# Ledger of designs, part 221: peptides against a protein of PDB entry 9IZ0

Target 1, 345 residues: chain A of PDB entry 9IZ0
Amino acid sequence: ITCLGSNGHTYKQLVKGGNDDLRQDAVMEQVFEQVNGFLRSYRKTSQRNLSMRTYKVIPLALKTGVIEWVQDTIPLGEYLDSAHKVYHPKEWSLSTCRKLIAEKQMEDLETRLKVYDLVCRHYRPVFRHFFLESYADPVQWFTTQTNYARSTAVASVLGHVLGLGDRHGQNILIDKTSGEVIHIDLGIAFEQGKKLPVPECVPFRLTRDVVDGMGITGVEGVFRRCMEFTLETLRREEDSLLSVLEVLRYDPLFSWLISPLRRMKKQKMQLENFNQPESGNITTDASRDPKIQRNNVSGESEAERAILKVRQKLSSTLSVEASVGELIRIAQDPSYLALMFCGWS

## One batch from the design tools (peptide; made by RFdiffusion4, then SolubleMPNN)

Design b2_p22_2_s1 (from b2_p22_2, 11 letters changed)
Fold by OpenDDE base, seed 4:
Structure b2_p22_2_s1 (fold): chain B 345 residues (1-345), chain A 22 residues (1-22)
Amino acid sequence: as target 1 above (345 residues)
Amino acid sequence: KEEKRKALEEREEKLEKKRKEL
């Protein structure tokens, strides 16, 4: 839809209806707005314009709302698939890579590392070409690549601290004007990504293509330093951040757990990527409702565990530099990336 | 396509050189 604002400007908006609870997205966007306040208050983050890019979410009902249409964006995964076909036309398709990783999903770590390495050799990074294609001016190129590294650093720290899951290339938009990342579909938070059929093992998305977009320094430079400044700010504002999260503890509409419906939807999407048509009638009799033992873990106990986990991630036991160094190491570790649904790009 | 790739690679090298000079 297009709305006319009170300022006379027209705004495009997406009306989202279906099974997706937009309240989760709206709450996470409110948390990001508060964190953006903290980032503006500190000289080290403010002088670099560090922010999590936000979008407006207006939940209208349990499963319906209005989302701000972010103009001039592209999903990271859409760009990467298109660019890979252009720059590496002799390499494997994304579907071939997905199939090979999937076929080895139940195998040991050694076998999964071998197939991950094989996929990586036949699907090379291309994300640097986004900046080279989009910006003819060297100053604009440098500025947008810097903005990308900065925004990715903020999103990586926040994604780790808040335990944001489902960070696949379709849930990360690239702003074509600024080079900034915009994270969408925020309904998997507080480490609930570890409860997916393919568990998330990395603190944030730092795949080879995410790094390729940072240019020649990769993670070593703007990205690492901006992660450090962001984590330093969040550690200083720990009590303020925890107070914001405590408000969510009492929100009856906020789910600290992944919804069974969303888990099933993600499971189905993972399984549909396995079915190329080999002609074999596997009637998966969908009639066995697994008696999910409703462990009546009170929503309060899950909120308390989530808040405790946020506090643990903000611990000053390690230096900011050591903590960021370990996060970057884990996020790039093949032993974790080989376990992911799409760890190679 | 190949000419565009080469032109982008040459541009990347020029930009890397400038980035080392700044």
Scores: peptide ipSAE 0.009, ipTM 0.473, DockQ to the pose 0.016
Fold by OpenDDE base, seed 5:
Structure b2_p22_2_s1 (fold): chain B 345 residues (1-345), chain A 22 residues (1-22)
Amino acid sequence: as target 1 above (345 residues)
Amino acid sequence: KEEKRKALEEREEKLEKKRKEL
């Protein structure tokens, strides 16, 4: 929908209907705005304009709302699929790679690592080409690639601390003007991604294509330093951040648990990516809601556990440099990436 | 397509040299 604002500007808005609780997105965007306040208050982060890119979410009802349409964006996964076909036309298709990884999903780690390595050799990174294609001027190219590394660093630290899940290439937008990342569909938080049919086992998305977008220095340049400054800021503001999360503990509208419907939708999306659509009308008779016994794990006990996990991730037991070094190591470790649904790109 | 790839690779190398100088 295109709306005319009271200021005379036309805003494109995405109306999401039906099935996604936009209240979770709205709450996470409010947490990001608070974190952006902290990042603006500290010299090391403010001098670099470090921020989590936000978008306006206006929940209208339990399952409907208006999302700000972020202009001039592309999903990372859409760009990568298109670019891979252009730059590596003799390599395997994304569908072939997905099929091989899924066929081994129930196998041991050694078998999964062998298949992951095989896929990686037949599906090479291409994300560096985004910056080379989009920016003719060398200064704009350098600036936008720097903005990408900075925004990815902020999103990586914050995504780890808040336990953001479902960080696949369709839930990460690239701003074509600034090179910044925009994270969308924020309804899997506080490590609930570990409860998915394919558990998330990395702290944030740092796949080969995510690194290829950082240019020559990869993770060892702007990215690492901006992660360190972001984590230093979040450790200083630990009590402020925890106070924001405690307000959410008492919000009856905020769900600390992945909804059974969202879990089923993700399971279906994982299955549909393997079956070519035979046009079988699976009338999902929505009438058989399996009475998944809501084990009365009080929403309070899950909120308390989530807040405790945030506090643990902000612990000063390790230096900022050591903590960031370990996060980068784990996020790039083939032993974790081989376990993911799409860890190669 | 292949010429555009080569031109982008050469551009990458030139920009890479400039990045080492800054």
Scores: peptide ipSAE 0.020, ipTM 0.540, DockQ to the pose 0.016; fails the geometry check
Fold by OpenDDE base, seed 1:
Structure b2_p22_2_s1 (fold): chain B 345 residues (1-345), chain A 22 residues (1-22)
Amino acid sequence: as target 1 above (345 residues)
Amino acid sequence: KEEKRKALEEREEKLEKKRKEL
């Protein structure tokens, strides 16, 4: 929809209806706005204009809301699928890669690593071409790559600390003007991604294409340093961040758990990406609801565990540099990426 | 199909020229 504001400006808005809990998105955006306050207050982060890109989410009901339309964006996964077909037309399709990884999903780590390596050899990174295509001016090219690396660093630290899941290429937008990343669909947080049918094993998305967009220095340039400054800021503001999360502990409307419906929807979306339309009537006999042991873990006990994990991730037991170094290592480790639904791109 | 292939080839050549000029 397009709304006329009281200021006479027209705003595009996306009305999202369906099964997506926009309340989770709205709460996470509020947390990001608070964190952006901390990043502006700290010299090392403010001097670099470090921020999590936010967008306005207005939940209208349990399953309906209005999202601010972020103009001039593209989903990372949409760009990568398009660009890969252009730059590597003889390599495997994304659907072929997905199929091979899922055919081996139940196999041992060694078999999964072999298939991951095979997929990686037949699906090369292309995301550097986004910047080369979009920016003819060398200064604008350098600036946008820098903005990309900075925004990705902030999002990576926040995504790790808050346990943000479901970070596939359709949930990461690229701003075509600034090169900044915008994370959307924030309803899998506090490590609930580990409860998905394919568990998330990485702290944040740092796949080969995510790194290829950082330019020649990869992770060792702006990205690493901006992760360090972001983590240093969050450690400094730990009590402030925890106080923001404690407000959510008492919000009866905030879900600290992934809903069974959302889990099933994500499972179905993962499986439907493998079904060619063989017109087999899979009557999903909905009658075999496996007795999900409703561990009657009070929402409060899940909130407490989530806050405890945030505190643990902000621990000063390791230096900022050591902590960031380990996070970058794990996020790029083939032994974790081979276990992911899409760890190769 | 053929026009889309030609447009992709022209895009690739244009990008490769830009890559040699940078």
Scores: peptide ipSAE 0.019, ipTM 0.472, DockQ to the pose 0.020
Fold by OpenDDE base, seed 3:
Structure b2_p22_2_s1 (fold): chain B 345 residues (1-345), chain A 22 residues (1-22)
Amino acid sequence: as target 1 above (345 residues)
Amino acid sequence: KEEKRKALEEREEKLEKKRKEL
């Protein structure tokens, strides 16, 4: 839908209907708006214009809402698949890489690491080309690459602290005007991604292509410093952040439990990434209901556990620099990346 | 198909020239 605003500007809106609960996305966007308040109040973050990019979500019902259409964006995964075919046409296809990782999913870590290394050698990073292709002016190139590293740093700290887990390339938009990242489909928070059939093992996405977009300095430039300033701000505002999360504990619109429909949809997307349909009648005998261990954990007990885990992540037991250093190390560790659906790009 | 390949090669050559000027 396109709406004309009272200011004479046209706004494109996406009306979403179906099995998607937009209430969780709307609540997470409200948490990011509060965090953006803290980032604007602190000198080290405000001087760098550090923010989590947000988008407007208006839930109308359990399964219906209006989403702001983010103009001039591309999904990271769409750009990477296209750019890889351009810059590395002799390397393996994304489907070949996915198949090899999937075939070894049930194997030991040593076997999975060998297959991950093999895939990495046959699927090289390309995301640096986004900035080189999109910005002909050196000042625009440097500015947009800096904005990308800054926005990725903020999103990485928030992703860790709020337990958003691994954000796959279809849930990360790149703004073509600013170079900033926009995280979409926020229906998994507070480490709920660890309960998926393939668990999220990393604190945030810091794959080879995510790093390649930061340019020659990689993680050791703008990215690390902006993570440190963001974490320093969140530690200072710990009580304010926990107070915002306590409001969500009592919000009847927020579900601390993963929706069975979202779990099934993610499980189906996970399985569809493994099964290219070769045209053979797999009668999915719907009779093997995998015993959804309904852990009879009350939503209140999950909320309390989530808030305790946020408090633990904001602990000052380690320096900001040591904490950020460990997060960057874990997010790039091949032992975790080899366990992911797409840890190679 | 061939026209898209040529337009891509010309784009790569222009980008590589700009990389040598930076």
Scores: peptide ipSAE 0.021, ipTM 0.490, DockQ to the pose 0.018

Design b2_p22_2_s3 (from b2_p22_2, 9 letters changed)
Fold by OpenDDE base, seed 1:
Structure b2_p22_2_s3 (fold): chain B 345 residues (1-345), chain A 22 residues (1-22)
Amino acid sequence: as target 1 above (345 residues)
Amino acid sequence: KKEILEKLKEREEELEKKREEL
């Protein structure tokens, strides 16, 4: 919809209707705004204008809301699919890669690693071309690539600390003007992504294409340093961050657990992406309903466990550099990426 | 192309050093 503001400006808004609970998105955006306050208060992060890019979410009902339409954005996955067809027209399609990974999903790690490596050889990174195509001026090119690396670093640390899941290429927008990343669909948080049918095993999305966008230094430039400064800020503001999360502990509207409906919807989307009709009756016997152990874990006990995990991730047991180094290592490890639904791009 | 990438890398390192000094 397009709304006329009281200031006479027209705003595009996305009305999201259906079964999507936007309250989690709205709450996570509020947490990001608080974190942006911490990033502005700390010299090392403020000097670099480090922030999580936010958008306005207005929940109107239990399953309906208005999202601010971020103008001049593209989903990362949409750009990558388009660019890959242009730059690598002889390589495999994204559908072929998805099919091969999904066919081996129940196999051992060794088999999954072999298929992941094979897919990686037939689906090369292209995201550097976003910056090279979009910016003719070298200063704009450099500035936007720097903004991308910075925003990705903040989002990676914050996404790890808050345990953001479902970070696929359609849930990450790129601002075409600034090069900044915008994370959307925040309804899988506090490591609930590990409870998905395909468990999320990486701390954040740091695939080959995400790295290719950082330019010639990859992760070893602006990205690593901005992750370190962000983590240093979050460790300093641990008590402030935990206090914000404690308010959510008592919010009866906040879901610390992935809803069974959302889990089923994600499972169905993963299966529908497999069931594009290339002729072959694979009756996947969907008849193993994994006994929903209704562990009557009170929502309070799950909130307490989530807050405890946030505290553990902010622990000063390792240096900032060592902690960031390990996160970057794990996020790029083929042994984890091969287990993901789309770890190759 | 290679020479432009090297000059851009050098300028990246210089601009980031200047941002560390500020």
Scores: peptide ipSAE 0.020, ipTM 0.392, DockQ to the pose 0.013; fails the geometry check
Fold by OpenDDE base, seed 2:
Structure b2_p22_2_s3 (fold): chain B 345 residues (1-345), chain A 22 residues (1-22)
Amino acid sequence: as target 1 above (345 residues)
Amino acid sequence: KKEILEKLKEREEELEKKREEL
């Protein structure tokens, strides 16, 4: 829809209908805005303009809402599939890579590592080309690549701390003007991604293409330093962040657990992507709700466990540098990436 | 703590107002 603002400007908005609970997205965007307040108040993050990019979400009903249309964006996965066909036309297709990983999903780690390595050799990173194509001026190129590395660092720390799941290439937008990342579809949080049929084993997405976008220094440049400053800010503001999450504990509309419907939808998509190329618009008329017995794990006990895990991730037991170093190591470890649905790109 | 709760509540009220305007 197009809305006319009180200022006489027209705003494009996406009306999202279906089975997705936009209240989870709206709540996570509120948490990100509070964190952006902490990042603005701390000198080391403020002087670098570190922020989580946010978008406006207005939930209208249980399954309907309005999302701000972020102009001049592209999904990371859409860019990477297109760019890979252009720059590496002799390499394997994304569908071939997906099929080979999928065929070995039930095999041992050694077999999965061999297939992951094989896929990696036949599907090389291309995301550096986003910056080289989009910016003719070297200063704009350097600025946008720097903004990408900064934005990815903030999103990586927040994604780890809040346990954001479902961070596939379609849920990460790239702003073509700034180079910043915008995370969308925030309904899998507080490590609920580990409960998916393909468990999420990495703290955040740091695949080869995500690293290739950081330029020659990869993770050892702006990215590592901005992760350190972001984690230092969140450790300083631990009590403030935990107080924001305690408000959500008493929100009867906030779900600390993955929605059974969303879990089944993701399971079905993971199973259907074994057999069909992603052709747009599966409006599956899901008019059959099986009454899944709510195992009465009290929502309060799951909230308390989630808040305790956030506190544990903000622990000062390790230095900021050691903690960031370990997170970067785990996020790039082939032993974890080989277990992921799309760990090669 | 209290100021963060007030800011979250003000934002919820703004979102609800925008929902009533749509």
Scores: peptide ipSAE 0.000, ipTM 0.325, DockQ to the pose 0.019
Fold by OpenDDE base, seed 3:
Structure b2_p22_2_s3 (fold): chain B 345 residues (1-345), chain A 22 residues (1-22)
Amino acid sequence: as target 1 above (345 residues)
Amino acid sequence: KKEILEKLKEREEELEKKREEL
């Protein structure tokens, strides 16, 4: 839908209907708006214009809402698939890489590491080309690459602290005008991604292509420093952030439990990426309902556990630099990336 | 396709030279 605003500007809006609960996305966007308040109040983050990019979500019902259409964006995964075919036309396809990782999913870590290394050698990073292609002027190129590293740093700290887990390339938009990242489909928070059939093992996405977009300095430039300033701000505002999360504990619109429909949709997307239908009648005998262990964990007990885990992540037991250093190390560790659905790009 | 890749490489080298000058 396109709406004319009272200011004479046209706004494109997406009306979403179906099995997607937009209430969780709307609540997470409200948490990011509060965090953006803290980032604007602190000198080190304010001077760098550090923010989590947000989008407006208006839930109308359990399964219906209006989403702001983010103009001039591309999904990271869509860009990477297209760019890889252009820059590395002799390397493996994304489907070949997915198939090899899938075939070894049930194998030991040593076998999975060997397959991950093999995939990495046959699917090289390309994301640096986004900035080189998109910006003719060196000042625009440098500015947009800097904005990308800054926005990725903020999103990485928030992703860790709020337990958003690994954000796959279809849930990360790149703004073509600013170079900033926009995280969408925020229906998994507070480490709920660890309960998926392929668990999220990393604190945030820091794959080879995510790093390649930061330019020659990789993680050791703007990215690391902006993670440190963001974490320093969140540690200072710990009580304010926990107070925001306590409001969500009592919000009847927020579900601390993963929606069975979202779990089934993610499980189906994971399984459909494992099953290319070679044409053979697999009668899916619908009688093996994988016993959804309805852990009879009350939503209150999951909320309390989530808040305790946020407090633990904001602990000053380690320096900001040591904490950021460990997060960057874990997010790039092949032992975790080899276990992911798409850890190679 | 090949001409676009060559132009992108020449531009990458020009952008990196200008970055060393800033």
Scores: peptide ipSAE 0.005, ipTM 0.402, DockQ to the pose 0.016
Fold by OpenDDE base, seed 5:
Structure b2_p22_2_s3 (fold): chain B 345 residues (1-345), chain A 22 residues (1-22)
Amino acid sequence: as target 1 above (345 residues)
Amino acid sequence: KKEILEKLKEREEELEKKREEL
């Protein structure tokens, strides 16, 4: 919908109905605004204008709300699918790659690594072309690529610390004006992505295309340094961040667990990506609710476990450089990426 | 292109270092 603001400006707004808990998004955006406060307070992060890009979420009810439509954005996955067809028209389709990975989903790691490597050879990175196409001026090109690397670094650290899941290419927007990343659909947090039908095994999305967007330096430039400064800031503000999360522990409307409905929706989306639509009426016989054993894990015990995991991720046992180095290594490790739903792009 | 990018990277590192000194 388009709304006229009281200031006379027209705002495009996305109304989400029915199925996504926009309260989780709104709460995570509030956590990001607090973190942005910390990033503005420290010289090393403030001088670089490091921030998690936020968007305004107004929950109207438990399952309905208004999201600010982020102008001039594109989903990363939409750009990559389009660009791959243009730059690599002789390579495999995204659907072919998805099928091959899925057919081996139940196989051993060695078999999955072989298929992942095969897919990687037939589906090459293209995300560098986003910056090359969008910016004719070399200064704008460099500035936007730098903004991309900076914003990706902040989102990677914060996404790891908060255990943000479901970071597929449709949940990561690219701002066409600034080159910054905008993370959306924040309802899988605190490592609940590990409970998905295909478990998330990486700390954040650092696939070959995410790295290709950083240009010639890859991870060994602005990205690594901005991850280090972000993690340094979050370690300094550990008690402040934990205090923000403790407020959420006592919010009875905040779900520390992935909803069964969201899990089923993700399972269905994973299955539908493998079946071409043969026009067979899948009568969803809603009568076989698998008895989801509500493991009555008290919401408090999951909140406490989540906060403990955040504290563990902020531990100063390793240097900032060593911690960031290990996170970057794991996020790029083929042994983890081969296990993902879409680890090649 | 490569040489311009290295010079821009060096200049960004110098500007960042100068910003750290201010």
Scores: peptide ipSAE 0.014, ipTM 0.358, DockQ to the pose 0.013

